# Peptides against a protein of PDB entry 3JWR: the designs that were tried, part 288

Target 1, 323 residues: chain A of PDB entry 3JWR
Amino acid sequence: TRELQSLAAAVVPSAQTLKITDFSFSDFELSDLETALCTIRMFTDLNLVQNFQMKHEVLCRWILSVKKNYRKNVAYHNWRHAFNTAQCMFAALKAGKIQNKLTDLEILALLIAALSHDLDHRGVNNSYIQRSEHPLAQLYCHSIMEHHHFDQCLMILNSPGNQILSGLSIEEYKTTLKIIKQAILATDLALYIKRRGEFFELIRKNQFNLEDPHQKELFLAMLMTACDLSAITKPWPIQQRIAELVATEFFDQGDRERKELNIEPTDLMNREKKNKIPSMQVGFIDAICLQLYEALTHVSEDCFPLLDGCRKNRQKWQALAEQ
Target 2, 298 residues: chain A of PDB entry 3JWR as posed
Amino acid sequence: TRELQSLAAAVVPSAQTLKITDFSFSDFELSDLETALCTIRMFTDLNLVQNFQMKHEVLCRWILSVKKNYRKNVAYHNWRHAFNTAQCMFAALKAGKIQNKLTDLEILALLIAALSHDLDHRGVNNSYIQRSEHPLAQLYCHSIMEHHHFDQCLMILNSPGNQILSGLSIEEYKTTLKIIKQAILATDLALYIKRRGEFFELIRKNQFNLEDPHQKELFLAMLMTACDLSAITKPWPIQQRIAELVATEFWEQGDQVGFIDFVCTQLYEALTHVSEDCFPLLDGCRKNRQKWQALAEQ

## One batch from the design tools (peptide; made by RFdiffusion4, then SolubleMPNN)

Design b2_p22_7_s4 (from b2_p22_7, 8 letters changed)
Fold by OpenDDE base, seed 1:
Structure b2_p22_7_s4 (fold): chain B 323 residues (1-323), chain A 22 residues (1-22)
Amino acid sequence: as target 1 above (323 residues)
Amino acid sequence: MQAELAAAEAFAQELLEAEDAA
């Protein structure tokens, strides 16, 4: 395609030029091509291209395939969300110095997972899928969408000309896929809530050890969630804009719930309850985000900007909730 | 604290259910 030719021939700017190591990164001003260039840079600077012998054209095609398999008519859970998740992962690995704590296969898996974790997202949550009796709800009992996202990820990885993992041994390939699956599934916040207590307790007791395979898996799950939710850490103008996108998607779901399911949406999904957004955001930060970024910062102090951003945004949302 | 955690978990669950419902 012309897009592939353009991407493959383009000079990839440095991570510094692209600012993709910054936790404050914003994609708002980036074209789709520039987001793809950023993605190439992430793979390159994490040594994934070299270590796993990725062909440049194959990587370019894979990135474009991943991007293509996000829906454009979804307000939030689109390519830009996946891209920002991956960028946060990259920043956490580089600027947050988490790269030094992980294997190359884990890094490879996390980056692929971050880019792929919401593939073919429909702008509705698992509850909607269940209540609508969607065919996907018959295939999976839990984490319905996350299983679908992984299936889409696997489909793309196995598609002709998209096989970025072709340089891996069979064992490396299996390991990578396992980690990708676990990482994508970990983005189900329901699973995060179930598992986070173990992670926080390990940190609190100073018993956290990345050399333990179970704790490693747990950490990767927490890191995925931290990147997936990283919009909450962004500078306030960026956070507000992203919150508007989230609200738009949630309200679109609520409208569909009324129309298609004949149910009253929850306050979060209710367009008429826009005035509750600030207080809900405070609740979300307190319930979900703060402890996670605190724990992550205990693992790597260089991740502090995520925690600091989250705290600052809490104050901003609280101020709006008081108005 | 436990009630706040439970409320937070319930809210998170609602968000998750809302995200899962969205």
Scores: peptide ipSAE 0.022, ipTM 0.639, DockQ to the pose 0.218; fails the geometry check
Fold by OpenDDE base, seed 3:
Structure b2_p22_7_s4 (fold): chain B 323 residues (1-323), chain A 22 residues (1-22)
Amino acid sequence: as target 1 above (323 residues)
Amino acid sequence: MQAELAAAEAFAQELLEAEDAA
């Protein structure tokens, strides 16, 4: 395609020029081509292209295929969300110095997972999928969408001309797919809530050890969540804009719940409760975000900007909730 | 994740309300 030719022929700017190492990064001003260039830079600077002998054209095609398999009519869970999740992962690995704690296969898996974790997202949650009796709800009982996202990820990875993992051994390939699956499934926030206590307790007791395979898996799950939720850490103007996109998508779901399912939406999904957004954001930060970024910062102090951003945005949302 | 985030936020709000009620 013309898009592939343009991407493959383009000079990829440095990570410094693209600012993709910054936790404060915003994609709002970037074209789709520029987001793809950023993604190439992430793979290159994490040594994934070199270490796994990726062909440049194949990587370009894969990136464009991933981007194409996000829906354009979804307000938040689109390519830009996946791209921002991957950018936060890249920043956490580089600026947050987590790269030194992980294997190349884990890094490869995390980056692929971050880009792929919401593939073909429909702008509705697992509860909606279940309640609507969608065919996906017949295939999976739990983490319905995350299983679908992984299936989409696997489909793309196995598609002709998109096989970025072709340079891996069979064992490396199996290991990578296992980690990708675990990482995508970990983005089910219900699973995060279920598992986070173990992680926080290990941190609290100073018993956290990345040399333990179970704790490594747990950490990768927590890191995925931290990147997936990273919008809450962004500078306030960026946070506000992203929160509006989230609210738009949630309200669209709430409208569909009323129309299609004949149910009253929760306050979060109810456009008539827009005035509760600030207080709900404070609650979300307190219940979900703060402890995660505190724990992540304990693993690597260089991740502090995520925690600091989260705290600052909590104050901003609290101030709005008091008005 | 955000639609799951909504359910999880609702769940987290329920948990926070339960923790505040506890």
Scores: peptide ipSAE 0.025, ipTM 0.662, DockQ to the pose 0.111; fails the geometry check
Fold by OpenDDE base, seed 4:
Structure b2_p22_7_s4 (fold): chain B 323 residues (1-323), chain A 22 residues (1-22)
Amino acid sequence: as target 1 above (323 residues)
Amino acid sequence: MQAELAAAEAFAQELLEAEDAA
């Protein structure tokens, strides 16, 4: 395609020029082509292209295929969300120095998972999918969308000309797919809530050990969630804008819940409760985000900007909630 | 810390039940 030719022929700027190592990164000013260039740089600077012998054209095609399989009519859970998740992962790996704690296969899997974790997202949560009796709800009992996202990821990875994993051995391929699946499934916030207590307790007791395979898996899950939720850590103007996108999508779901399911939406998804957004954001930060970024910062102190950003945004939301 | 965790879990559960009442 013309798009592929343009991407494959383009000079890829440095990570410094693209600012993709910054935790404060924003994609708002980037074109779709520039987001693809950033993604190439992430793979390159993590040594994934070299170590796994990726062909440049194949990587370009894969990136464009992933981007194409996000819906444009979804306010938040679109390519830009996936891209920002991957950028946060890249920043956590590089600037946060987490790359030194992980294998190349784990890094490969996490980056693929971050980019792929919301493939074909429909702008509605698992509860809506289940209650609407969608065909996907017949295929999967739990983490419905996350299973679908993984299936889409696998489909793309196996598509002709998109096989970025072709340089891997059979064992490496299996390992990578296992980690990708676990990482995508970990983005189900319900699973995060279920598992985070174990992670926090290990940190609290100073018993956290990445050499333990179970703890490694747990850490990768927590890291995925930290990147998925990383909008809450961004500088206030960015955070506020992203919160508007999230609210738009949630209100769209709430409107559909009223119309299609004949139910009253929760406050979070109720357009009439827009004035509660600041207090709900404070609650979300306290209930979900703060402990995660505290724990992540404990594992790697260089991830502190995520925690600091989260704390600053809590203050901003609290100030708005008091008005 | 445990009480904060429990409150966080309860709120998260409320958010999740609101979002993902499986």
Scores: peptide ipSAE 0.023, ipTM 0.610, DockQ to the pose 0.231
Fold by OpenDDE base, seed 5:
Structure b2_p22_7_s4 (fold): chain B 323 residues (1-323), chain A 22 residues (1-22)
Amino acid sequence: as target 1 above (323 residues)
Amino acid sequence: MQAELAAAEAFAQELLEAEDAA
């Protein structure tokens, strides 16, 4: 395609020029082409292209395929969300110095997972999928959408001309797919809530050890969640804009719940409860976000900007909730 | 703070109940 030819022939700017190492990064001013260029730079600067012998054209095609398999009519869970998740992963690996704690296969898997974790998202949560008796709810009992996202990821990876993993041995390929699956499934917040206590306890007791395979898997899951939720850490103007996108998508679901399921939506998804957004954001930060970024900062102190951003945004939302 | 925590807990509970109901 002309798009592929343009991308493959383009000079890829440095990570410094693209600012993709910054935790304060925003994609709002970037074109789709520029987001693809940023993605190429992430793979290159993590040495994934060289170490796994990726062909440039194949990587370009894969990126465009991933982007194409996000829906344009979804307010938040679209290509830009996946791209921002991957950018936060890149920043955590580089600026946060987590790269030094992981294997090349783990890094490869995490970056693919971050870009792929919401593929074909429909702008509704697992609860809606279950209650609507959607065909996907017949295939999977738990983490319905996350299983679907992984299936889409696997489909793209196996598509002709998109096989970025063709340079891997069979054992490396199996290991990578296992980690990708685990990482995508870990983005189910229900699973995060279930598992986070073990991670926090290991940190609290100073027993956390990345050389333990189980603890490594647990850490990768927590890191995925930290990147997935990273909008809450952004500078206030960026945070506000992203919160509006999230609210738009949640309200769209609430409207569908009323119309299609004849149910009253929760306050989070109720368009009539917009005035509760500030207090709900404070509650979300306290219940879900703060302890995660505290624990991540304990693993690597260079991740502090994520924690600091989260704390600053809590203060801003609290001030709005008091008005 | 209590109302905000309750909203977050309710959200978390909704997520968990959706998982258990499946």
Scores: peptide ipSAE 0.022, ipTM 0.629, DockQ to the pose 0.795

Design b2_p22_8_s1 (from b2_p22_8, 9 letters changed)
Fold by OpenDDE base, seed 3:
Structure b2_p22_8_s1 (fold): chain B 323 residues (1-323), chain A 22 residues (1-22)
Amino acid sequence: as target 1 above (323 residues)
Amino acid sequence: SPLLEELLEELEEEIERMEEAE
């Protein structure tokens, strides 16, 4: 395609020029081509291209395929969300100095997972899928969408001309897919809630050890969630805009719940409750976000900007909630 | 926040499904 030719021939700017090491990064001003260039840079600067012998054209095609398999009519869970998740992962690995704590396969898996974790997202949550008795709900008992996202990820990875993992040994490939699956499934917020207590307790007791395979897996899951939720850490103008996208998608779901399921949506999904957004954001930060970024910062102090951003946005949302 | 409670309830239901699948 012309798009592939343009991408493959383009000079990829440095990570510094693209600002993709910044926790304050915004994609709002970037074209789709520029997001793809950023993604190439992430793979390159993490030494993934070299270490796993990726062909440039194959990587370009894969990136474009991943982007294409996000829906444009979904307000939030689209390519830009996946891209921002991956960028946060990259920033956490580089600026947050987590790269040195992980293997190359883990880094590879995390980056692929971050980009792929919401593939073919339909703008509705697992609860909607279950309540609508969607065919996917018959295939999976829990984490329905995350299983679907992984299936889409696997489909793309195995598609002709998209096989960015072709340079891996069989064992490396199996390991990578395992980690990708675990990482994508970890983006189910329910799984985060279920597992976070163990992580926080290990941190609290100073017993956290990345050399332990179980704790490593747990950390990768927490890191995925931290990147997935990283919009909450962004500078306030960016946070507000992203929050509007999230609200839009939730309200769209609520509208569908009314129309398709003939049910009254929850307040979170209810367009009529938009005035509750600030208080909901405060609650979300307190219940879900703060402890995660605190724990992550404990693992690597250089991740502090995520925690600081979260705290600052809490204050901003609280101020709005008091109006 | 009541809204957060609703979210948490949905997540708890999902956790229960996870536990049933184990």
Scores: peptide ipSAE 0.385, ipTM 0.894, DockQ to the pose 0.839; fails the geometry check
Fold by OpenDDE base, seed 2:
Structure b2_p22_8_s1 (fold): chain B 323 residues (1-323), chain A 22 residues (1-22)
Amino acid sequence: as target 1 above (323 residues)
Amino acid sequence: SPLLEELLEELEEEIERMEEAE
């Protein structure tokens, strides 16, 4: 395609020029091509291209395939969300110095997972999928969409000309796929709530050890969630804009619940409750976000900008909620 | 926040489904 030719021939700017190492990064000013260039830079600067002998054209095709398999009619869970999740992962690995704590296979898996974690998202949550009796609800009893995202990820990785993992040994390939699956499934917020207590307790007791395979898996799950939710850490103007996209998608679901399921949506999904967004954001930060970024900062102090951003946005949302 | 409580309730239902599958 013309798009592939343009991407493959383009000079990839440095991470410094692209500002992709910054926790304050915004994609608002970037074209789709520039987001793809940023993604190439992430793979290159993490030494993944060299270490796993990726062909440049194959990587370019894979990135474009991933981007293509996000829906454009979904307000929030689209390519830009996946890209921002991956950028936060890159920043956490580089600026946050988490790269030094992980293997190359784990880093490879996390970056692929971040880009792929919401593939073919339909703009509705697992609850909607279950209540609508969607065919996917017959295949999976929980984390329905996350299983679907992984299936889409696997399909792309195995598609002709998209096999970025072809340079791996059989054992490396199996390990990478296992980690990708675990990381994508970990983006189910319910699973985060279920597992976070174990992680926080290990941190609190100073017993956290990344050499333990179970604790490593747990950490990778928490890191994925931290990147997935990273919009809450962004500078206030960026945070506000992203919050509007999230609200739009939730309200669209609420409208569909009324029309298709003949049910009254929850307040979270109800457009008539737009004035409750500031209070909702404060509650979300307190109940879900703060402890996660505190724990992450404990593992690596260089991740503090995420925690600081989250705290600053809490103050901003609280001020709006008090009006 | 009441809105958060509703979200948490949905997540708790999902957790219950996970536990039933174990």
Scores: peptide ipSAE 0.376, ipTM 0.892, DockQ to the pose 0.893
Fold by OpenDDE base, seed 1:
Structure b2_p22_8_s1 (fold): chain B 323 residues (1-323), chain A 22 residues (1-22)
Amino acid sequence: as target 1 above (323 residues)
Amino acid sequence: SPLLEELLEELEEEIERMEEAE
């Protein structure tokens, strides 16, 4: 395709030029091509291209395939969300110095997972899928969409000309897929809520040890969530804009609930409850976000910008809630 | 906030489904 030709022939700017190591990164001014270039740079600077012998054309095709399998008619859970999740992962690995704590396979898996974690997202949550009796709800009992995202990820990885993992041994391939699956499933916020207590307790007791395989898995899950929610850490203008996208998608779901399911949406999905967004954001930060970024910062102090951003945005949302 | 409570309730329901599948 012309898009593939353009991407494959393009000079990939440095991470510094692209500012992809910045926790304050914004994609708002980037073209789709530029987001793909950023993605190539992430793979390159994490040594994944070299270590796993990725062909440039195959990587380019894979990136474009991933991008193509996000829906454009979804306000928030689209390619830009996945891209920003991956960029936060990259920044956490590089600027946050988490790279030094992980294996190359774990890094590979996390980056693939971040880019893939919402593939073919339909702009509705698992609750909607369950209530609509969607065919996917018959395949999976929980984390329905996350399982679907992984299935899409696997499909792309195995598609002709997209096999970026072809340089791996059988054992490396199996390990990578296992981690990808776990990481994508970890983006179910319910799973985060279920597991976070164990992580926080380990941190509190100063018993956290990445050499323990179970704790490593737990950490990777927490890191995925931290990146998935990273919009809450962004500079206020970016945070506010993203919050509008999230609200738009939720309201779109609410509209569909009325139309397709003939039900009154919850307040979260109700367009008429827009005035509650600031207070909701404060509550969300307090209940879900702050402890996560505190714990992450405890693991690596260089991740502090995420925590600081979250705290600053809490203050901004609180000020709006008081109006 | 009521919005957060609704979100948490949905998440709790999902956790219950996870536990039932174990």
Scores: peptide ipSAE 0.399, ipTM 0.900, DockQ to the pose 0.867
Fold by OpenDDE base, seed 5:
Structure b2_p22_8_s1 (fold): chain B 323 residues (1-323), chain A 22 residues (1-22)
Amino acid sequence: as target 1 above (323 residues)
Amino acid sequence: SPLLEELLEELEEEIERMEEAE
């Protein structure tokens, strides 16, 4: 395709030029082509292209395929969200120095998972899918959308000309897919709530050990959530804009709940309660976000900008809630 | 936060479904 030819022939700027190591990164000014170039740079600078013998054209095709399988009519859970999640992962690995704590296969899996974790998202949550009795709700009993996202990820990875994992041994391939699946499923916020207590307790007791396979898996899950929620850590102007996108998508769901399911939406999904957004954001930060970024900072102090950003945005939302 | 109670309830229901599947 013309798009593939353009991407494959383009000079990929440095990570410094692209600012993709910055926790304060914004994609708002970037074209789709530039987001793809950033993605190539992430794979290259993490040594994934070299270590796993990726063909440049295949990587380019895969990136474009992933981007194509996000819906453009979804306000928040689109390619830009996935790209920002992956960029936060890259920044956490590089600037946050987490790459030194992980294997190459784990890094490969996390980057693929971050880019793929919301593939074919429909702009509705798992609760809506269940209540609407969607066919996917019959296939999966929990984490319905996350299973679907993984299925889409697997479909793309196995598609002709998109096989970026063809340089792996059979054992490496199996390991990578296992980690990708676990990482995508970990983006279910319910699973985060279920598991976070164990992680926080290990940190509190100074018993956290990444050499333990179970604790490694737990950490990868927490890291995925930290990147998925990283919009809450961004500079205030970026945070506000992203919050508007999230609200738009939630209100669209609420409208569908009224129309299609004949139910009153929750406050979060109710456009009539938009004045409660600031207080809800404060509650969300306190209940979900702060402890996670505190714990992550204990694992690597170089991740402090994420915690600092979260704290600053809490103050801004609190000030709005008091008006 | 009372404002997040509904969200937390939905998440708790999903956690229960996870535990039932184990």
Scores: peptide ipSAE 0.399, ipTM 0.899, DockQ to the pose 0.770

